Peptides against a protein of PDB entry 5HOI. Designs and how they scored, part 76

Target 1, 351 residues: chain A of PDB entry 5HOI
Amino acid sequence: FRYMPFSPAGTPFGFTDRRYLTMNEVGYVSTVKNSEQYSITVSFFDVGRFREYHFEDLFGYDLCFLNEKGTLFGQSKTGQIQYRPHDSIHSNWTKIIPLQAGERITSVAATPVRVIVGTSLGYFRSFNQFGVPFAVEKTSPIVALTAQNYRVFSVHYSQFHGLSYSLSELGTSSKRYYKRECPLPMSLPNINSDMKKDANLDYYNFNPMGIKSLFFSSYGDPCIFGSDNTLLLLSKWRSPEESKWLPILDSNMEIWKMSGGKETTDIHVWPLALAYDTLNCILVKGKHIWPEFPLPLPSEMEIRMPVFVKSKLLEENKAILNKKNEIGADTEAEEGEEDKEIQIPVSMAAE

## One batch from the design tools (peptide; made by RFdiffusion4, then SolubleMPNN)

Design b1_p13_2_s3 (from b1_p13_2, 6 letters changed)
Fold by OpenDDE base, seed 4:
Formats: C-alpha cells, structure tokens, sequence
Structure b1_p13_2_s3 (fold): chain B 351 residues (1-351), chain A 13 residues (1-13)
C-alpha cells in the first residue's frame, strides 16, 4: 500500500498536463505542468466576492485546501507548506514540516483559525492561521483531513483495522475528541472490479482510498463521499452513544431516478459540499469519474436516504414483464434486458 | 427539476 497525497475533490492529471488540486463550495484550485514548474490558479465560484489569482509553483505542490480566507498548499515529499491568503492584507507564509525517512504529508486542511497537517506516520500537526505551531500528536496514519473553524475531521488508515475516523476540536490550549479513531463504515475501492476500466485505474493510483471528498456540512456535521458514490453524514456526534453514519444520498440512484431509469454509467457526481439539504456537486459526463477542463457549473442534488435498491426494482420489473408474457400479451421481448429503461414507480419518483 | 433537466441534457450529448 502507498500513501498518496489527498486533497478534497482533487483530480488526477490523467493523460493531461493539468488537474484540480482541490475544489469545494468556495472554488477550485488548478495546477498546470510547465516543464519542471507548475502554474497554480485559485479560482472562485463567487467571482463578485473573490478575485482569481495565479502564481508559479517551483515546488510541485500536490496537496491543497481552499477556504474563504486563503489557500493552503503542501508538498507531500519535501514537507513544504505554504498558506496564501486571498486578500493582500495578510502575507503569505511558508514552512517546512519535518518529515522522517519515508514519511509523507498525506493531507492538509486550513480554516481561518487553524492549519492542520497529517502524515503517513500519523503525525497530526496543528498550527494557527499564521503558521505558529500548537501541538504535535501521534495518531494512526492519516489519509485525509478536513476542517471547519476549530473542528477537524480526520480519516485514518491501518492495514489491520482499515479506515477509522476522528472528530476533534482544536482549542487554544487543548485538543478535544468527540470521536477518536472510531471505525469508518466506508467501503474501499474494489481493485478487481475497478481495474477492468482503465479510467478507474488512473483514479485508484491517484486515490487508493476512493475518498472523492470529505467536508463539514453547513450544520457542522462530518461528511464523506467514497468510491461507492454514497454520501455519508455523521449524525449525533456530540452524543457518543447515539452517533451514527447516515447514508444520506446514493448519487448513482439519484442520477438513475432523474434519468427516468435510463442507463447512466457515463454520468458521475463529483462532490463539493453539503449545504443544508443539498449536495453541491459537479455533474461529470464521460469515461472519467472526475471533472475535466473547463470545470462545469456546480449542480445541487437534494439529499435522500437510499430507501430503494435498483436491483430490486429491476427484478420487480422483470417479474412484471415475464407475467405479461405468460398472459400472452404481444410484448416483443427484446433480449437486451440490462440496458432496458426501468419504469420508476410514480410513488418513488414523487418522494 | 433543474437537476433532471441537466441530467437529461447530459444524456442527450
């Protein structure tokens, strides 16, 4: 297993010279290869609130986190991090994170008040927004980070225990855990199924955990979107005994429903953020599950618990068709059963 | 819904 640098909704280069380092509800950060250098552009969805800016990257930043106040960059191998405020009032700062032999920065997060660095050895490093260190903690290996205000959602990986998560609050003097390395009920990418499509192999090599993104909802609940295209929300995390992961959206099911039950294998949801009851996302068409360039406009998808299973609806529709054929209704049974338009029951389309 | 229209558009492309 190889720890790869993770950034929320980051995309691979694929066969191109450009990729998204990160994207969320604020905007998107792109990088373009220019020989031995990179050109980074920080773009925003609210063009009235923020001005796009670019700079030359001589370090090859492979980690990024965008917030409303600035962008954090990191280089996974060298340990260099850079924070760039969006405003010109605050100065950029750069720091080297000390790394051990073979240690990598695996994820970075930044809020207006905190900077967090996670490593492949499980070093959790916290700073203020000016790069002043608070603490270094040893945890299980960190594979992903996100943060909102003082709160941090971290995903950990162990070869023995799989995925776990922590939810913590970074006060001035202390770290509080709401959840500490609890099991994360997210499915890992199935190498054997996903490797049948070359496009999935490129993504797997970029992100072997299949975590497309993680964020806090507008209500401050941890959210994660895995390779199964299910949005998980951590509910009741303030009550340790009541806390549970809710599958609040099956995006494949929603696309399928919204298509009228058509085949939608080339339509993908790319998650950005959860605002109230809507997933802000990019709808992607094509062989790649990630957005290409130019970035499509964001879409809103209403969150809905996956109550219905596509397979069961297929079986029920097949049973109805077979029963019609037994009754001697001249329904030409066209042989292509899997690609048939599935009639969605009106009751399921109205919910 | 605006989402269904966007999906329908993507399916027609």
Amino acid sequence: as target 1 above (351 residues)
Amino acid sequence: SSLAERIAKLLAE
Scores: peptide ipSAE 0.320, ipTM 0.905, DockQ to the pose 0.691
Fold by OpenDDE base, seed 5:
Structure b1_p13_2_s3 (fold): chain B 351 residues (1-351), chain A 13 residues (1-13)
Amino acid sequence: as target 1 above (351 residues)
Amino acid sequence: SSLAERIAKLLAE
């Protein structure tokens, strides 16, 4: 296992010279290889509120976090971080994070008031928006970070304990934990089943945890979207005893339902954000599970608890077809119609 | 839904 740099909804280069460093509801950050250099572009969905900007990257930034006020960049190996405000009124700043031998920055997060750096050795470093340090804490190895206002959602990995998470608030004087290194019930990528396609191996090498993204909802609830394409939301996190992960969306199931039960193995959801009751996402067509260039327009997918099991619906539809064939005449079932539109009950298709 | 129409378009491509 190797700790890889993680950024929310970041994409691999694949066979191309370009990738997305990060994307969310605010916009998307791309990088292009230019011989020994990189060109970074920060693009926005709200073109009326923000102006696209670019710069030459001599450091090879492989970590990124975008918010409404600026973009945080990081270099996982060197420990360099850069914050670039979107507004030209505020100055850019650069800092070197001290790294031990073999230590990597694994994730960075930025809000309008906090900057967070997590490492493969579990160093959690907090700063204000101007790069002034608050504290250094030693945790379990950090694999992913996101933040909203003063709150931080961190994902940790241990070879012995698997995935855990923390939810903390970075006040002015102290860090408060709502959750501290609690088990995270997210499925890891299955190397044996998922790696049958070369595209999945490339993505696994880029992101071995399979965390496509993590974010806070518009209500301030921690969300994570794994390799199983299930959106998990941490409910009731203010009450430690009542806190639970809710599987609020199976995106593969929703695509399958919305297709009328057709084969949808080449349609992928790429998560951006959760706004109210809708997952903001990119629908991706093709072999790669991640968006290519140009970036498709975002789509909204309603959150729904996965109450229906695809296997049961397939068994019920087979049972209905068998009953129809027992009642109806000698129409030769030509073997070719495996693509028969599974009649989703009208009550599920009308929503 | 607008989503179902988008998925239907992607399936037709």
Scores: peptide ipSAE 0.308, ipTM 0.902, DockQ to the pose 0.719
Fold by OpenDDE base, seed 3:
Structure b1_p13_2_s3 (fold): chain B 351 residues (1-351), chain A 13 residues (1-13)
Amino acid sequence: as target 1 above (351 residues)
Amino acid sequence: SSLAERIAKLLAE
């Protein structure tokens, strides 16, 4: 295992000179390799509200977080961070985060009021929007961060305990925990099963945790989208005893349903945000599970509890077919393979 | 276009 720089919905370079550093509901940040330097572009979905801008990056920023007020950049190895407001009213600022030998910045997050830096040694550093430090806390190694307003959702990794999460609020005087290093019930990428496709290996090398994105919903609930393409939402986090992760969307199942039960192995969901009851996402066609250039238009996918398992529907349909064959209907048993169009129950297809 | 129409289009490409 190696700690890699994580940014929400960031993509690898693959075999190209360009990638997305991050993307969400606000927009997308791209970087292009230009010999020894990079050109960064900050683009927005609402072109009426925001103006696209670009700059030359001499540092090779590999961490990014986009919000409605600005973009935070970070360099995982050097510890350099830069905040760039989208407006021209506020100045850019740069800071060096002190790193120990072998320490990396693993994730950064920014809200209009807070900047957060997490490291491979578990240093959690908090700042205001102007880069004034509040505190340094030692936690378990941080692998991912997101933030909304004063709240921070952090994912931690231990070789002994696997994935954990924290939910905290960064007030002016103190940090409050709602959840502190609790077990995160997310599956890690399975190297042995999923690595048969080179594209999965490339993505695993970029993101060994398989966390495609994490964000807060429009209601302020922590969300995570893993390698299993399931959207998890942390419900009732204000009540410690009632708090639970809800699998609110199986995106593979939803694509399969929406196709009419066709093979959809080359269609992928790339998560952006959860707005109300819809996952804002990019639909990706092809070998790579991440979007290429140009970025496709965002799509909305309605959230649904995964009540039905494809395998169980296949077994039920096979049992129905076998019963029909026992009743002596000369339906030629074309031994057509595993890819038979499954009749999706009308209730599942019409929803 | 509906999500289903977008998926159907992607399957036809």
Scores: peptide ipSAE 0.316, ipTM 0.902, DockQ to the pose 0.665
Fold by OpenDDE base, seed 2:
Structure b1_p13_2_s3 (fold): chain B 351 residues (1-351), chain A 13 residues (1-13)
Amino acid sequence: as target 1 above (351 residues)
Amino acid sequence: SSLAERIAKLLAE
């Protein structure tokens, strides 16, 4: 395992000279490698509200966080961060985060009121939107950050304890914890099963935690989307004893249902945001589980608790077919190949 | 749904 720079819904270069640094409901940030420099483009889904802009990056920013007011960039090795407001009225600012030997910035987050930097040594650094520091806290190693308003969702990794999470509020005078380094029940990528597909190895090398994205919902609930393509939502986080992770969407199952039970192994969900009861996402077709260029238009997927298992539906449909064949005449029992279209009950396909 | 139509389109490509 190595600490890699994480950005929400960021993509690897793969075999290309371009990648997405981050994407969410606001837009997408791309970088193109041009010799020793990079060209960064900040693009928006709402082209009426925002104007696309670009700049030359001489630093090789590998961390990014996009919000409605600006874009935060970071360089994981040098400790450089840059905030670029979308509005030209506000000035860009740059600063160096002091890093120890071997320390990396692992994640950055920005809201209209806060900037957060997390490191591989577990330094949690908070700033205002102008880059004025508030505090430095020592936590377990930070692997991912997201933030909404004053709230921060942080994911931590320890070789001894695995994944944990914190939920905190960065007030003016103090940090409040709602959750502090609690166990995160997210499955890590299974190297042995996933390594059979070259595309999964490239992604694993880019993102060893398999966290495709993390965000706050429109209701302000922490969400995480892992390598298992399950959306987890932290429910009741205001009540420490009642707080629980809810698997609110199995995206593979939903694609399979929406296909009418067809093979969908080449269709992937790439998460952007959760707005109300819909996952905003990119549908990706192909070998790579991440979107390529040009970026497809976002899709909305309704959240549903994963109640049905594909294997059980296969067994039930096989049992129904066998019962029909026992009641009816000489239809040769064709050996049901495991890949046959499962008839999804019309009630599930129509919803 | 618009999602099902998009998935169907992707499966046909």
Scores: peptide ipSAE 0.321, ipTM 0.905, DockQ to the pose 0.692; fails the geometry check

Design b1_p13_2_s4 (from b1_p13_2, 5 letters changed)
Fold by OpenDDE base, seed 4:
Structure b1_p13_2_s4 (fold): chain B 351 residues (1-351), chain A 13 residues (1-13)
Amino acid sequence: as target 1 above (351 residues)
Amino acid sequence: SSLAERIKKLLEE
């Protein structure tokens, strides 16, 4: 296992010279290799509110976080971070994060009021929006960060304990924990089953945790989207005893339902944000589970609790077919039944 | 839904 730089919805280069450093509801940040340098473009979905901008990156930024006020960049190996406001009124600032030997910045997050840096050794560094440091805390190794306002959702990894999460609020004087290194019930990528396809191996090498993205919902609830394509929401996090992860969307199941029960192995959901009851996402067609260039327009997918399992529908359909065969209907049982269109009950059909 | 139509279209591509 290697700690890799994580950015929300970031994509690998693959066989290309370009990738997305990050994307969310605000926009997308791309980088293109140009010899020994990179060209970074910060693009926005609301082109009326924001102007696209680009710059030459001589540092090779491999970490990024986009918010409504600016973009935070980081270089995982050198410890350099740069914050670039979207407006021309506020100045860019650059800082070097001191790293120990072999330490990497693994994730960065920025809000209009906070900058957060997490490392492979579990150093959690907090700053204001101007790069003034507040504190350094030692935690379990940080693999992912997101933030909204003063709140930080952090994902940690331990070889002994697996994935954990923290939810904290970064006040002016102190850090409050709502959750501190609690178990995260997210499945890790299965190397043996999923890595038979070269595209999955490339993604695993880029993101060994399989965390496609993490964000706060519009209600301020932590969300995570893993390699299983399930959106998890942390419910009731203000009440320690009542707090639970809710699987609010199985995106593979929803794509399958919306297809009419067809094979959908080449259609992928790439998560951006959760707004109210809709997952803002990119629908990706092809071998790669991540969006290529140009970026498709975002889609909205309604959140639905996965009440029904595809396996139960397959068993019910097989039982119906077997009953028809027992009644002497010559239905040719072709061996290829796994790829047949499954009739979705009207109660499960997406309206 | 408009999303289901988009998914069906992507399956035809």
Scores: peptide ipSAE 0.395, ipTM 0.919, DockQ to the pose 0.694
Fold by OpenDDE base, seed 5:
Structure b1_p13_2_s4 (fold): chain B 351 residues (1-351), chain A 13 residues (1-13)
Amino acid sequence: as target 1 above (351 residues)
Amino acid sequence: SSLAERIKKLLEE
């Protein structure tokens, strides 16, 4: 295991010279290799509200966080961070985060009011939007960050305890914890099962936690989308005893249902944001689980609690077929039965 | 749904 730089919905280079540094509901940030330099482009979904901009990156930024007011960049090894407002009214600023030997910035987050830097040694650094530091806190090693307004969702990793999370609010004078290093019930990538495809190995080497993205919902609930393609939402986080993770969407199951029960192993959900009751996402076709270039248009997927498991439906359909065969219906069992369309109950058919 | 149609189209590609 190694700590890798994480950005929400960031993609690897793969065999290309380009990747997405981050993407969300606001837009997407791409970087292209040009010899020893990089060209960064900040693009937006709302082209009427924002203007695309680009710049030459001499530092090789490998961390990014996009919000409605600006883009935060970071270099995981050097500790350099840059904030670029989308407007021309506010100036860009650059800082160097002091790193110890072997320490890496693992994640960065920015809101209109806060900048957060997390490291592989668990240094949590907070700043205002102008880069004025508030505090440095020592936590468990940080592997991912997201933030909304004053609130921060942090994911931590310990070799002894696995994944944990914190939910905190960064006031002017103090940090408040709603949750502090509580167990995160997210499945890690299974190296033995998932690494049969080279594309999965490339992604694992880029993101060993398998966290495709994390964000706050439009209601301000922490969300995480792991390698299992399940969207988890932290419910009732204001009540410490009542707080729970809800698996609000199995995206593989939803794609399978919407296909009519076809094999959908080459269709992937890439998460952007949760807006109300819809997951904003990119549908990806192909071998790679991440979007390539050009970026497809976003899609909206309704959140649904996974009530049914594909395996149970397969068992039920096999049991129905076996009963039909016992009744003497000459259904020639063609050997190709694995790819038969599973009859999805009408109540499960996507509207 | 428009999403289901899009998924079906992606399966035909």
Scores: peptide ipSAE 0.397, ipTM 0.920, DockQ to the pose 0.699
Fold by OpenDDE base, seed 1:
Structure b1_p13_2_s4 (fold): chain B 351 residues (1-351), chain A 13 residues (1-13)
Amino acid sequence: as target 1 above (351 residues)
Amino acid sequence: SSLAERIKKLLEE
C-alpha cells in the first residue's frame, strides 16, 4: 500500500497539465505544470468577497487546504508547507516539517486558528495560524485531515484494522478527543471491480482510499464522501456512546431519480461541502469522476437518508397501487397479484 | 427542481 497525498476534493492531473489541488465551499485551488515549475491559482466562488490570486510554485505542492482566511500548501516528500493568507495584511510563511526516511505528509488542514499536518507514520503536528508549533502526537498513519475552528477530523489507516477516525479539539492547553481511532464504516475502493475502467485506475492511483472529500458540516458534524458516492455524517459525536455514522445521501441514487430513472453512469457528484440540508457539489459529466477545466458551477443536492427514500418509494408504490385499485374498482381483479414483491433494486437489497 | 433540470440537461448533452 502507498500513502498518497490527500487534499479535500483534489483531482488528479490525468492526461492534462492541470489539476485541482483542493476545492470546497470557499473556492478551488488549481495548479498548472509549467516545465520545471507550477503555477498555482486560488479561485473563489464568492468573487465579491475574495480576489483570485496566483503564484509560481517552485516546490511542486501536492497538498492543499483552503479556508476563508488563507490557503495551506504542502509538499508531501520534502515536508515543506506554506500558508498564504488571502488578505495582503498578513504575511505568507513557510516551514519545513521534519520527516523521517520514507515518511510523507499525507494530509494538511488549516483553519483561521490552527494548522494541522498528518503523516504516513501517524505524526500529528499542530500549529497556530502563524506556524508556531503546539504539539506532536503519534497516532495510527493519517490518510486524511479536515478541520473547522479548533476541531479536527482525522482519518487513519492500518493494514490490520482498516480505516479509523478521530475527532479532536485543539485547545490552547491540550488536545481533547471526542473520538479516538474509532472504526470508520466506509467502503474502500474495490480494486478488482473498479480497475476495469482506466479512468477509475487513474483515480485509484491518485487516491487509493477513495475519499473524494471530508469536511465539517455547517453544524460542525464530520462528513466523509467515499468512492461509493455515499455521504456519511457523524451524528451525536458529543455523546461517545450515542455517536453513529448516518448515510445521509446516496448521490448515485439521487442522480438516478432526478434523471427519471435513466442510465446515469456518466454523471458524477463531486462533493464540496454540506450546508444545512444540502450537499454543495459539482456535477461532472464524462468518463472521469472528477471535474475538469473550467470548473462547472456548484449545485445543491438535498440530503435524503436511503431509509427514508425506501419508505417514500414504498408509500409512492402503495399510492400508485391504490390509485390503480380505485380506477379498477368495477372489475373483479383477482387478489393473486398483491404478493409481487417490489423488486427492490439489487443495490438496495444488500442492506 | 433546478437540480433535476440540470441533470436532465447534462443527460441530453
Scores: peptide ipSAE 0.399, ipTM 0.921, DockQ to the pose 0.618
Fold by OpenDDE base, seed 2:
Formats: sequence, structure tokens, C-alpha cells
Structure b1_p13_2_s4 (fold): chain B 351 residues (1-351), chain A 13 residues (1-13)
Amino acid sequence: as target 1 above (351 residues)
Amino acid sequence: SSLAERIKKLLEE
């Protein structure tokens, strides 16, 4: 087994000179080999909100995380990271992460307020958006990271225990765990059955965990999309005893249904994000399960949320919208987000 | 749905 650099929805080079370093709902980051250098382009789906930009990469960045405020780059072997704000008003910064012999950065994540670096030895490093360090924690080996605001979803791999996950919040003074190295019920790629197609072997060598992407939903729920093309959502994560992974979409089954029951073995879903009750994704046609160049326009696939999850999500959205409408008045009230235990109405527990 | 039409179109290409 080799720890490979993971980025959300990143693609391999394959037989080409170009690949996507990452993609999500905000946009896509591509890199092109140019002799001994790379040219990186940061592109956006909302061309009215953001301006595409490019730069020469002398380091060979193989890790990337895109958010609405900037792009984090990383080099898995050297430990170099770079944060590039999309706005030119804010300065780029570069840092070298100290790596032990054989250690690799395996994943990076960035929010407008946090930068996270995970390594093959399980070093979890947290920074603010300016690269000021908060802490270093030793965990099980990290294979994937995503983050939203102050929350971090981490996937870990142990040779003895398989896949696990953590969900944590990176406050100013402390790290809180909602989940700490709990079993992750995701299927790993089956080398023996699926590797008969060369394209699957190429992808496996790029991403041996088969995690096509992981993200937080628009509601702040951890999501993971594995090699089985099933979208898993972590529900009720605030309640440790009630927390469960929900298979909210079998994308192969949904493509098959939408085709009218035709053979769809050459159509693939490439996940970007979960917005409300829709999976934002790229539909890919061909031998490769990943998008090539040019990138097709995103598509929205409706998910089959369990009724209880959809209702809770609608209530959380109403609460967020109501709070945004009330904050039209100037008062900096630091009212702590009391984790108001959303009492599930007793009537919904009986179906 | 627009998605189902897009999938059908992709199957014809």
C-alpha cells in the first residue's frame, strides 16, 4: 500500500499532460505539464463572481483544496504548501511543513478561517488562514481531509482497523471532537474484480482508497463518495449515539433509471458537492471514470434523502435564513451558537 | 428531467 496525495475530485494525468488537481461547486483547478514546470489554472463555475487566474508552478503541486476565498496547494513529498487568495488584495503565503523521513502530506484542506494538513504518519496540523499554526496532533494515518468553516472531516487508514473517520471543530483555543477515529463503513476498491479494465488500474494507482470526493453538505453534514459510486452522508453527528451513515444516493442506479434501463457502463458520475437535496456532479462518458478536458458543465442529481433527514435539513436552513434576516441590524452580539438540541417532534419518530 | 435528457443524449453520442 502507498499513501497517495488526495484532493477532492482530483483526476490522474493518465496518458495526458494535464489533470484536475481538485474540483468542487466553486470551480476546478487544473495543472498542465510544461517541460520541467507546471502551469496551474484556477477556474470558476460562477464567472461573474470570480476571475480565472493562472501561475507557473515550479514545485509540482500534487495537493489542492479550493474554497470561495482562496486555493490551498501542497507538495506531498517536500511539505511545501501555498495559499493563494482569489482576491489580489490578500497576499499569497508559502510554508514548509516539516516532514519526517518517508512522511508525505496526504491531504490538505482550507476554509476562509482554517488551513489543515494531514500526513501519512497521522500528523494533523492546523493553521489559521494566514498560515499561523495552532496545533499539531498525532492521529492514525490521514488519507483524506475536507473542511467547512471551523469543522474538519478526516478519513484515516490503519492496516489493522481499515478506514476510520473523525469529525472535529477547530475553535480558537481548542479542538473539539464530535467523532474520533470511528469506523467508516465505506467499501474499498476491489482489485481482483474491477482491475480487469486498464483505466480502473490507472485510477487505483492514483487513488487506492477509491474516495472520489469528500465534502460537507450545504447543511454541514460530512459526505463521502467512494468507488462503489454511493454517496454516504453522516447524519445526527451532534448526537454520538444516534450518529449514522446514510446511503443517500446510488449514482449508478439513478443513471440506470434515468436512461430507461439501458446499459450505462460508460456513463460515470463524478461528484463535486451536495447542495441541499442535489448532488452537484460531472457526467462523464467514456472509458475513464473521471472527467477529461474540456470539463463538461456540472449536472444536478436529486438525492433520496430519508424523510427524517430532509425535514431536519429544512429546519436548519430556515433557522439559518431567519438568523441572516435578523442580523440586518448593526449589533456585534457575540451570542455563542448554543447547540440548541433540535427536539425532533415526537410525531416523526413513529413512522 | 433535464438530467434524464442529458443522460439519454450521452448514450446516443
Scores: peptide ipSAE 0.399, ipTM 0.923, DockQ to the pose 0.470

